# Designs tried in a protein design run: peptides against a protein of PDB entry 3T6J. Part 336

Target 1, 375 residues: chain A of PDB entry 3T6J
Amino acid sequence: PIVESYIGFIESYRDPFGSRGEFEGFVAVVNKAMSAKFERLVASAEQLLKELPWPPTFEKDKFLTPDFTSLDVLTFAGSGIPAGINIPNYDDLRQTEGFKNVSLGNVLAVAYATQREKLTFLEEDDKDLYILWKGPSFDVQVGLHELLGHGSGKLFVQDEKGAFNFDQETVINPETGEQIQSWYRSGETWDSKFSTIASSYEECRAESVGLYLCLHPQVLEIFGFEGADAEDVIYVNWLNMVRAGLLALEFYTPEAFNWRQAHMQARFVILRVLLEAGEGLVTITPTTGSDGRPDARVRLDRSKIRSVGKPALERFLRRLQVLKSTGDVAGGRALYEGYATVTDAPPECFLTLRDTVLLRKESRKLIVQPNTRLE
Target 2, 372 residues: chain A of PDB entry 3T6J as posed
Amino acid sequence: PIVESYIGFIESYRDPFGSRGEFEGFVAVVNKAMSAKFERLVASAEQLLKELPWPPTFEKDKFLTPDFTSLDVLTFAGSGIPAGINIPNYDDLRQTEGFKNVSLGNVLAVAYREKLTFLEEDDKDLYILWKGPSFDVQVGLHALLGHGSGKLFVQDEKGAFNFDQETVINPETGEQIQSWYRSGETWDSKFSTIASSYEECRAESVGLYLCLHPQVLEIFGFEGADAEDVIYVNWLNMVRAGLLALEFYTPEAFNWRQAHMQARFVILRVLLEAGEGLVTITPTTGSDGRPDARVRLDRSKIRSVGKPALERFLRRLQVLKSTGDVAGGRALYEGYATVTDAPPECFLTLRDTVLLRKESRKLIVQPNTRLE

## One batch from the design tools (peptide; made by RFdiffusion4, then SolubleMPNN)

Design b2_p29_6_s4 (from b2_p29_6, 18 letters changed)
Fold by OpenDDE base, seed 5:
Structure b2_p29_6_s4 (fold): chain B 375 residues (1-375), chain A 29 residues (1-29)
Amino acid sequence: as target 1 above (375 residues)
Amino acid sequence: DELEVKLLIQELLKLNNYNTEKVEDIGLL
């Protein structure tokens, strides 16, 4: 087998300022079959980047072809095991030196084992479809999230010599119609500038890229989905995201007005964006479970994903990128924290829904990593 | 069938790690 490993101070999620990495490491084996799909995605990446909803001036000047590998984890040491990894975590290095993408395939595979009777917050009619396509949809989402999410977008920078990596006279902010008025100065980074929202904001951007680009036929073809299967994968991917946005409420602490998990906050934000789109795209309905206790159902109208969902996500994703590129922390914070706010205001009553989520929460699960041997 | 093969692969991959957490609770980094 081909063995991959990494070790060091990698992820900064435990640092409130997103600066100090946690010491972690893994040993894994390459999954050749899944890696081949990601390699095809990499081969199409330069073209797919053009499909993102921002001007080319807000995209990287040069696409640096990354390595993208699916790995079966043998051992992982850290506070949490991810489903995917994009390294290095420094946006400046990603733009100048390139990056490597990793999907932890067996982590996803284990998570795909969903029991129908335990599947919460979905309509009965969606459960079988969800179970069938959750795995495939996650493969698509991970690939897009890592490669075209974290791998996309340009930071506008003024270097130590005062030179800009963009033309100040010709580059126009697509949101304002004006010239670029803010950028990163020498020594400023994404994490240092956006600080407390940087991680979650970037995860939200990456997840949004996944949802947005999974609508593209070429993406689905790369993963081997066509026709009705492709549409089902799209539907389940979007359905999973809106459901995840509801589940995310577990990780909100009302007393502290804070989120404990960056990805979950991101998913909640996306849910809020799609709810705001209206037109019956997403509906969350409080219900009563078979036990007589509070429950809820999330409904996504499949027929409105492209007509309502895509435009809403497009606008939101563009705003995320523009604010990121320009280093507009005030605007970025206002946008992101606005959608990340959890209140009990009607019609959603998210704090009440949170109680329902907590009530329906499964017991804490553990990841157990056995020894591997050659026969 | 590609789907069948994929499902089989997923089942085989489960043998490498026992995880009770939902993937939706796991970060995509």
Scores: peptide ipSAE 0.016, ipTM 0.383, DockQ to the pose 0.086; fails the geometry check
Fold by OpenDDE base, seed 4:
Structure b2_p29_6_s4 (fold): chain B 375 residues (1-375), chain A 29 residues (1-29)
Amino acid sequence: as target 1 above (375 residues)
Amino acid sequence: DELEVKLLIQELLKLNNYNTEKVEDIGLL
């Protein structure tokens, strides 16, 4: 088998300032069959990058073809096991040297193990569809998230010699209509500038890219979905995200006004964006469970994904990228923390919903690493 | 029923994979 591994101080999710990496390592085996889908995605990446909702001046100057591999994890040493990885975690290096993507296939397989009777917060009519397509939709989301999420966008930089990697006279900020007023100086990084919001913000951007681009027929075709199946994959991917945004409330600590998980915070932000879009796109309805205790239902109107959801996400995603590119920490923080704020304000009453989420919380699941043998 | 068939196929695929407990909060790095 082809063996891949990494080890070192890699992910900064456990650093409150997003700067210091946690010591982590894995050993994995390449899943050739699953990697083929991601190879096709890589082959289309340069074209798909053009579909992202920011000007080419905010995208990488040169596309660097990445490696993308599906891996079956043999051993993972760390505080958490991801579903996908994009490395290195330095945007400057991603721009100049390239990057590698991996999907942890057997980790994803764990996520696919859904029991209908334990599936919370969905309408009964959506449960079977959700169970059927959660896996495939998640494959799509991971691929897009890693490759075109983390793998996209340009940072505006002034180097040590004072040279800019963009034309200050001609590049226009699409949000302000003005010339670029801020950038990264030598030695400044994404994490160093955006600090406490950097990880979650980037995850939100990557997740948003996934949702946005999964609407593109070419993406679904790459993953082998056409017609009604493609539409169902799209629907379930979006449904999963809005559901995840509700589930995310588990990871919010009201007393500290803090989020304990970057990805879940990101998913909540996306939920807020899609709720703000209105027009009946997303509805969260408090209910009463069969046990007489509080419950909730998330509904996504399939017919409004493209007409309402996509434009809302487009605007939001563009803002995320522009603020990231320009190193506008003040603007970025204002935007992101605005959507990440959890209150009990109507109509959503998120703090009340959090109580419901906690009440319906499932037992912690264990990922068991396999023994391997030669046959 | 097409849905039944698809569900069965999905179930079989799950059985052929590393069938462990579902994790809802899997991160994407």
Scores: peptide ipSAE 0.024, ipTM 0.364, DockQ to the pose 0.077; fails the geometry check
Fold by OpenDDE base, seed 2:
Structure b2_p29_6_s4 (fold): chain B 375 residues (1-375), chain A 29 residues (1-29)
Amino acid sequence: as target 1 above (375 residues)
Amino acid sequence: DELEVKLLIQELLKLNNYNTEKVEDIGLL
């Protein structure tokens, strides 16, 4: 087996200032089969980037092909095990040694080992499909999210010398029909400009890319899904996202108007986008559980994913990218915070739903680290 | 170019954020 490991101060998520890394380390084995799928995805990346819903002028001029590997974790020392890793996190090493995307496959598998009776908020007829395809659909989503989500889109920049990385005369903003009116200046970064929404906004963009591109037959073929299986993978991926958007309410603090988790906020935003699309695409219905307490059901109309969901997501995703590319913080904040707002307004009554989500919250899963033996 | 690279790196780092979130926080439960 191919063994990979790292150790050091790597992730800063537990630092309130986002600067100090937590000391962590892992030992993992390369999952060759899944890695091969990601390699095929990487090989198709340049073509798939063209399928994204923005003009080529808003896409990167060159796609830098990263390494993409799936790892099965043997040992992980840290406060939490991620589902994926992009390494190194050190800019100096990234410039000299390149980038490696890592998916922690067995961590994902454990997360999906949900007992049917504990699976909340789904229709009974969806539960078996969800259980069956959750893992495979997530592999697709993670691959797309990492490679083509975070790996896509261009930032318009003016350098210190006043030169632009785009043609100011010819590049048109597809949302306004006008020339580009804003960009990143020297010293400005995504995080510096978008600040409090930057992380969640980017996660939302990446998740949206995953949902959008998972509809592409080539993607599903790369992952080995065809025919009815491919359609089920798509359905479960979208169903998972809308369910996740509901579950996300756990991570909202009404008293502070604050989201405590960037990805969950992103998923809630996507849920709101898909709800706004209407036409019966997504329905959240408050119910009463067998215990007599509040419950809820999420329904996704499979037949409307392409006809209603895709166009809605396309428009939203394009707006996210255009606002990101142009450094339009005001527009970006208005858009994103608008969808991220949690109220108790009808018909959704999200604050009431949050109470239901909290009531139905599952206990934290523990990951038991495996051992391996040479046979 | 340097700024674009920095911005790209930040975007790539955000890719990592999906991976760095605890499975419990991924809410793909």
Scores: peptide ipSAE 0.021, ipTM 0.532, DockQ to the pose 0.121; fails the geometry check
Fold by OpenDDE base, seed 1:
Structure b2_p29_6_s4 (fold): chain B 375 residues (1-375), chain A 29 residues (1-29)
Amino acid sequence: as target 1 above (375 residues)
Amino acid sequence: DELEVKLLIQELLKLNNYNTEKVEDIGLL
């Protein structure tokens, strides 16, 4: 097997000032099979980027292929095990020498090991399918999220010399039908402009890309799914996302009107988008559990994913990208915060649902020893 | 363009964005 390792002061997340790294180390084995799937996805990226719901003028002029490897962790020393890593954490080295993206595959697999009896918020008829395909669907989603989500879309820029990286005369905003009226200026970045919503907004965009592109047969073929299996992977991926949007409510703090986790906020936004699509695509039904306490069920109509879900997501994702590309912070904030707002308004009554989510929350798991097998 | 490169790098740095999140924090459970 190919063995990878690192050791040192890697992550600074435990330092409130982000200055002091925590000493961390791992030994892992390359999952060749999963890595090969990612490589095939990367090889198809240029073609798949054309399937994204924005004009080529809003796509990167050149796709930069990252190094993407799936690892099975044998041992990990640190305060916690991430699901993925991007190394090195030195910006200068990332720019000059490059970087490596790593998925910790067996860590993700452990996360998916949920007992059927403990699986919350799903219909009984979906549970077995969900358990079967959650892992595979997540592999698809992660690959798309990372490579074609974060890896896609062009930012319109004016440099210090006043030059544009786009043709101001010919590039049209597909949402307005007008020429491009805003862009990133010298010294501006995505994070500096979009600030408090930047991370969650980008995660939402990337997750949306995953959902959108997973509908493409070529994507599923790359991951080895065809026919009924492919359709089940699609269904479970979408089902997982809408369920995650409900679970996300745990990470909302009503008293502060804020989100504590960017990815979960993103997933809630996607849930809101898909709920807004209507037509019975997504339904959240408050119920009573066997214990007589509040519960809920999320239902996704499989037959409406392509007819209702895809168009809704397409429109939303295009808007996200256009606002991102043009640096339209006002429009972007209005759009994103609108969907990220948590109220108790009917029919969903999200604040009430949040209480249900908290009530049904399982005990936080602690990974003590990651494991893998050589079969 | 230096600015474009900087922006592009910023996006690339977000690849594999789970380096900050525990499994529970990203809602994979």
Scores: peptide ipSAE 0.023, ipTM 0.624, DockQ to the pose 0.111; fails the geometry check

Design b2_p29_7_s1 (from b2_p29_7, 12 letters changed)
Fold by OpenDDE base, seed 5:
Structure b2_p29_7_s1 (fold): chain B 375 residues (1-375), chain A 29 residues (1-29)
Amino acid sequence: as target 1 above (375 residues)
Amino acid sequence: SPEPGEVRLGLSPARYESVFFAEPGDEFP
């Protein structure tokens, strides 16, 4: 078997400023079957990047083809085990040596183990479909999130010598119709500028890329889905995201008006975007559970994903990227925190829904890392 | 071009799939 390991200060989610990494390490074995799908995705990455909803001038000048491997984790040391990793987290190395995407396959497999009776907030008619396609749709989302999400987009930079990495005279901001008016200066990074929202904002962008690109037939083909199966994978992927946005409310602290989880905040933001799209695309309905206590149901109209959902997500995703590229922290914060605001305002009444989410919370799973034997 | 300093799909599998199975200790401080 092919064994891989990584050790160091890698992820900064525990840093309020999004810059300082925590020490982590893992040892894993290559999952060949899943890796093959990701390799096909990598092979199509340059073409798929053109499908993203921003001008080529806002995309990387040169795509550095990464290695993309699915790994079965043998051991992991850290605060938590991620489903996917894009490394290295060092700008200088990414520019010169490229990057590697890692999907932790058996970690995802554990997460896929959902019991129907414990599956909350879905319509009964969707539960079996959700259970069936959760895994496959998740694989699609992971691949897109890591490779084309985190791997996409250009930052406009003026270096220490005053040179720009973009043509100031010709590049136009698609949101304003004007020339570029802001950029990153020497020594400024994504994390340093966007600070407290950097991680969540980037995760939101990456998740949005996943939802947006999973609608592309080529993506479904890469993962081996066609016809009705492809449509079901799309549906379940979007359904999972809107459900996750509801579940995310657990990680909001009303007393402090803050979020405790970057990814969950991101998913809530996406839910808000899709709710704003209206037209019956997403509906969250408070209900009464069999126990007589509050419950809720999330409905996604699959027939409106392309007609209503995609355009809404397109506009939002473009704005995320433009603000990121131009280093417009004020605009970015206003946009992102606006969608991340949790109130009890009608019709959604999110704070009330949060109570429902907390009420329906069940026991956490423990991930046990067993011994692995090679015979 | 500069890249984000942190790229991770999820802090735990439970947090991505369901907050009901989220593990303690990996939240923002």
Scores: peptide ipSAE 0.015, ipTM 0.491, DockQ to the pose 0.104; fails the geometry check
Fold by OpenDDE base, seed 1:
Structure b2_p29_7_s1 (fold): chain B 375 residues (1-375), chain A 29 residues (1-29)
Amino acid sequence: as target 1 above (375 residues)
Amino acid sequence: SPEPGEVRLGLSPARYESVFFAEPGDEFP
């Protein structure tokens, strides 16, 4: 088998300032079949990047074809095993040299083993569909998240010599209609500027890219889905995200007004965006479980994904990118923290829902050994 | 030019399963 590994101070999720990496490493075996699908996605990446809701001037000047590999993890040393990886996590290198994407296939496989009776917060009529397509939809989401999410967007920079990587006279901010008024100066990075929100903000952007681009027929075709199957994969992908946004409340600490997990915060933000879109797209209904304790159901109207969801996500995603590109920390923080705020305000009453989520959570699962086999 | 820092769709298998497909029950330390 083809063996891959990496090691070092890579991910900074445990750093409140998003700067210091946690030491981690893995040894894994290449999943050739899934890797082939990701290679097809890579082959279409340059064209798919054009579908993102920002002007080409806000996209990378040159598309750098990345490597994308699916791996079955044999050993992972770290605080957590990711489902996907995009490396290096160095801004300058990603801009100039490119990047590598990795999907950890057997990590995803563990998640696929959920029993129907343990699947919370979904309507009964969605559970079977969700179970059927959650795996395939996540393959799509991971690919888009890593490759076209983290792999997209340009940062406007003024270098140490005063030169800009964009034309100040011609590039227009699509949100304001004005010329670019802010940028990254020499020595400034995404993490240094956006600090406490940098990781979660970026994950939110990447997740949003996944949801947005999974609506593109070419994407589903690349992953081998057509017709009704493709629509079901889309639906389940979006459904999973809105459900995740509800589940995310577990990772919020009201007393400290902080989030303990960047990805979950990101997913909550997306839920808020889609709830704000209104028109019955997403509905969260408090209920009473069979045990007499609080429960909840999240419903996504699939018929409104394109008509209501996509435009809402488009606007939000564009704002994320524009604020990111221009280094507008104040605007970015205002936008992101606004959606990341957890209150008990009606109609959602998120703090009350959080109590419900906590009541329904299971005991912590333990990872004993990785799941992999040769066939 | 700078790019976003940390890049992953990262949950442990236990967290990933609980959060996305089942009941949540794990927290980041």
Scores: peptide ipSAE 0.015, ipTM 0.488, DockQ to the pose 0.073; fails the geometry check
Fold by OpenDDE base, seed 2:
Structure b2_p29_7_s1 (fold): chain B 375 residues (1-375), chain A 29 residues (1-29)
Amino acid sequence: as target 1 above (375 residues)
Amino acid sequence: SPEPGEVRLGLSPARYESVFFAEPGDEFP
């Protein structure tokens, strides 16, 4: 078997400023079967990048084809085990040197083991479908998230010599219709500029890319889904995301007005975006559980994913990218924190929903790392 | 310069429970 490993200060999710990496490391074995799917995704990456909702001028000048490998984790040292990894975590290096994507297959597999009776916040009619397609849809999401999410987008930079990596005269900001007015100066990075929101913001962008591109037939084909199966995978992927947005409230601390987990904050933001789209796309309904205590149901209208959801996500995702590319921290913070704000304002009453989420919270799962041997 | 920390975890909601979360008041050293 092929063994992969890394070690060092890699992920900065525990850093409130998004800059300092926590020490982590893993040892894993290559899952060849799943890796083959990701290789196909990599082969289509350059084409799929063109489907992203920003002008080519806001995309990388050259896509550097990465290696994308699915791994079964043997050991993982860190605060948490990810489902996917895109390394290096440096946007500049991703643009100039390339990157490697890793999917942690057995982590995903464990996550897929959901008992129907424990599945919260879904309509009964969706539970079986959700259970069936959660795994496959998550594979799609992770692949897109890592490869085309984290692997996409250009940062506008002025180097130490004063040269720009974009044409100041011709590149137009699609949101303003004007020339580019801000960029990263020498020494400035994504994390240094966006600081406290950098990690969550980028996760939100990557998750949004996943949702957006999973609608593309080529993506589903790459993962082996066609016809009704493809539509179900799409539906479950979107359903999982909106459900995750509700679950995310667990990780918000009202007293401190802060989020404790970057990905969960990102998912809540996406939920807010899709709720804002309206038209019955997403509905969260407070209910009463069989125990007589508060509960809730998330409903996603699959028929409105493309007509309502996609356009909403398109606009939002474009804004995320434009603000990122231009280093517009003020605009980016205003946008992101606006959607990340948790209040008890009607109709959603998110703080009240948070109480419901906490009430229905499942016990923390313990991941036991396996022993392996060659025979 | 690449900033450490953006291996961005696509975790299922169920798996997020396995991630260490900073508690209020916790400062990253």
Scores: peptide ipSAE 0.016, ipTM 0.484, DockQ to the pose 0.074; fails the geometry check
Fold by OpenDDE base, seed 4:
Structure b2_p29_7_s1 (fold): chain B 375 residues (1-375), chain A 29 residues (1-29)
Amino acid sequence: as target 1 above (375 residues)
Amino acid sequence: SPEPGEVRLGLSPARYESVFFAEPGDEFP
């Protein structure tokens, strides 16, 4: 088997300031079948990047072909096991040497091994479909999230010599219609500038890219889905996201007005965006469970994903990218924190829903490291 | 029900979710 590993101070998600890496290491085996799908995705990446809802001037000037592999983890040392990894985390190395995307396939498999009787917040009619396609849809989402999410977009930079990586005279901000008025100066990074919202903001952008691009037939074809299967994968992917947005409330601390998990905050933001779109696209209905206690149901109208959901996500995603590219922290914070605000205002009453989410919380999966031998 | 990435790692009492880890790349002149 093809074995991959890395070790070191890699990810900074546990650092409140996003600067100090956590010690992490793994040994994994390449999942050839899934890796082949990701390689096909990589081969199409340059074309798919053009499908993203921002002007080419806000996309990378030169496409650098990354590596993308799916790995089955044999051993993982760290505080937790991620589903996807993009390395290295140094921009200079990414530019010179490229980057590698990794999906931890067996971690995902364990995570989405859901029992029907324990599946919360879905309509009964969706449960079987959800269980069937949750894994495959998540594979699609991970691939898009890592490769075309985190791998997309351009930051406008002025270097130490005063040179710009964009034409100040010709590049127009699509949101304002004006020339670019802000950028990253020498020494400024995404994390340093956006600080407390940087991680969740970027995850939100990447997740949004996944939802947006999964609608593209070519993407689904790459993953081996066509016809009705492709439509079901799309539906379940979007359904999973809106459900995740509800589940995200677990990770909000009302007393501190803060989020404890960046990805879950991102998913809540996406839920808010799709709820704002209205027109019956997403509905969250408080219910009463069989135990007589509060429950809830999330409904996504699959017929409105393209007509209502896609345009809403397009506009939102474009705004995210434009604000990111221009280093507009004030605008970015206003936008993101606006959607990330949790109140008990009708009709959603999110704080009340949070109580329901907490009440219906199920035990998490226990990850046990596998072994392997020749057979 | 647990969501993708919602895992309990070994004997760790810490709640951890499998997440995506990446930083955006920058283009320089």
Scores: peptide ipSAE 0.018, ipTM 0.425, DockQ to the pose 0.096; fails the geometry check

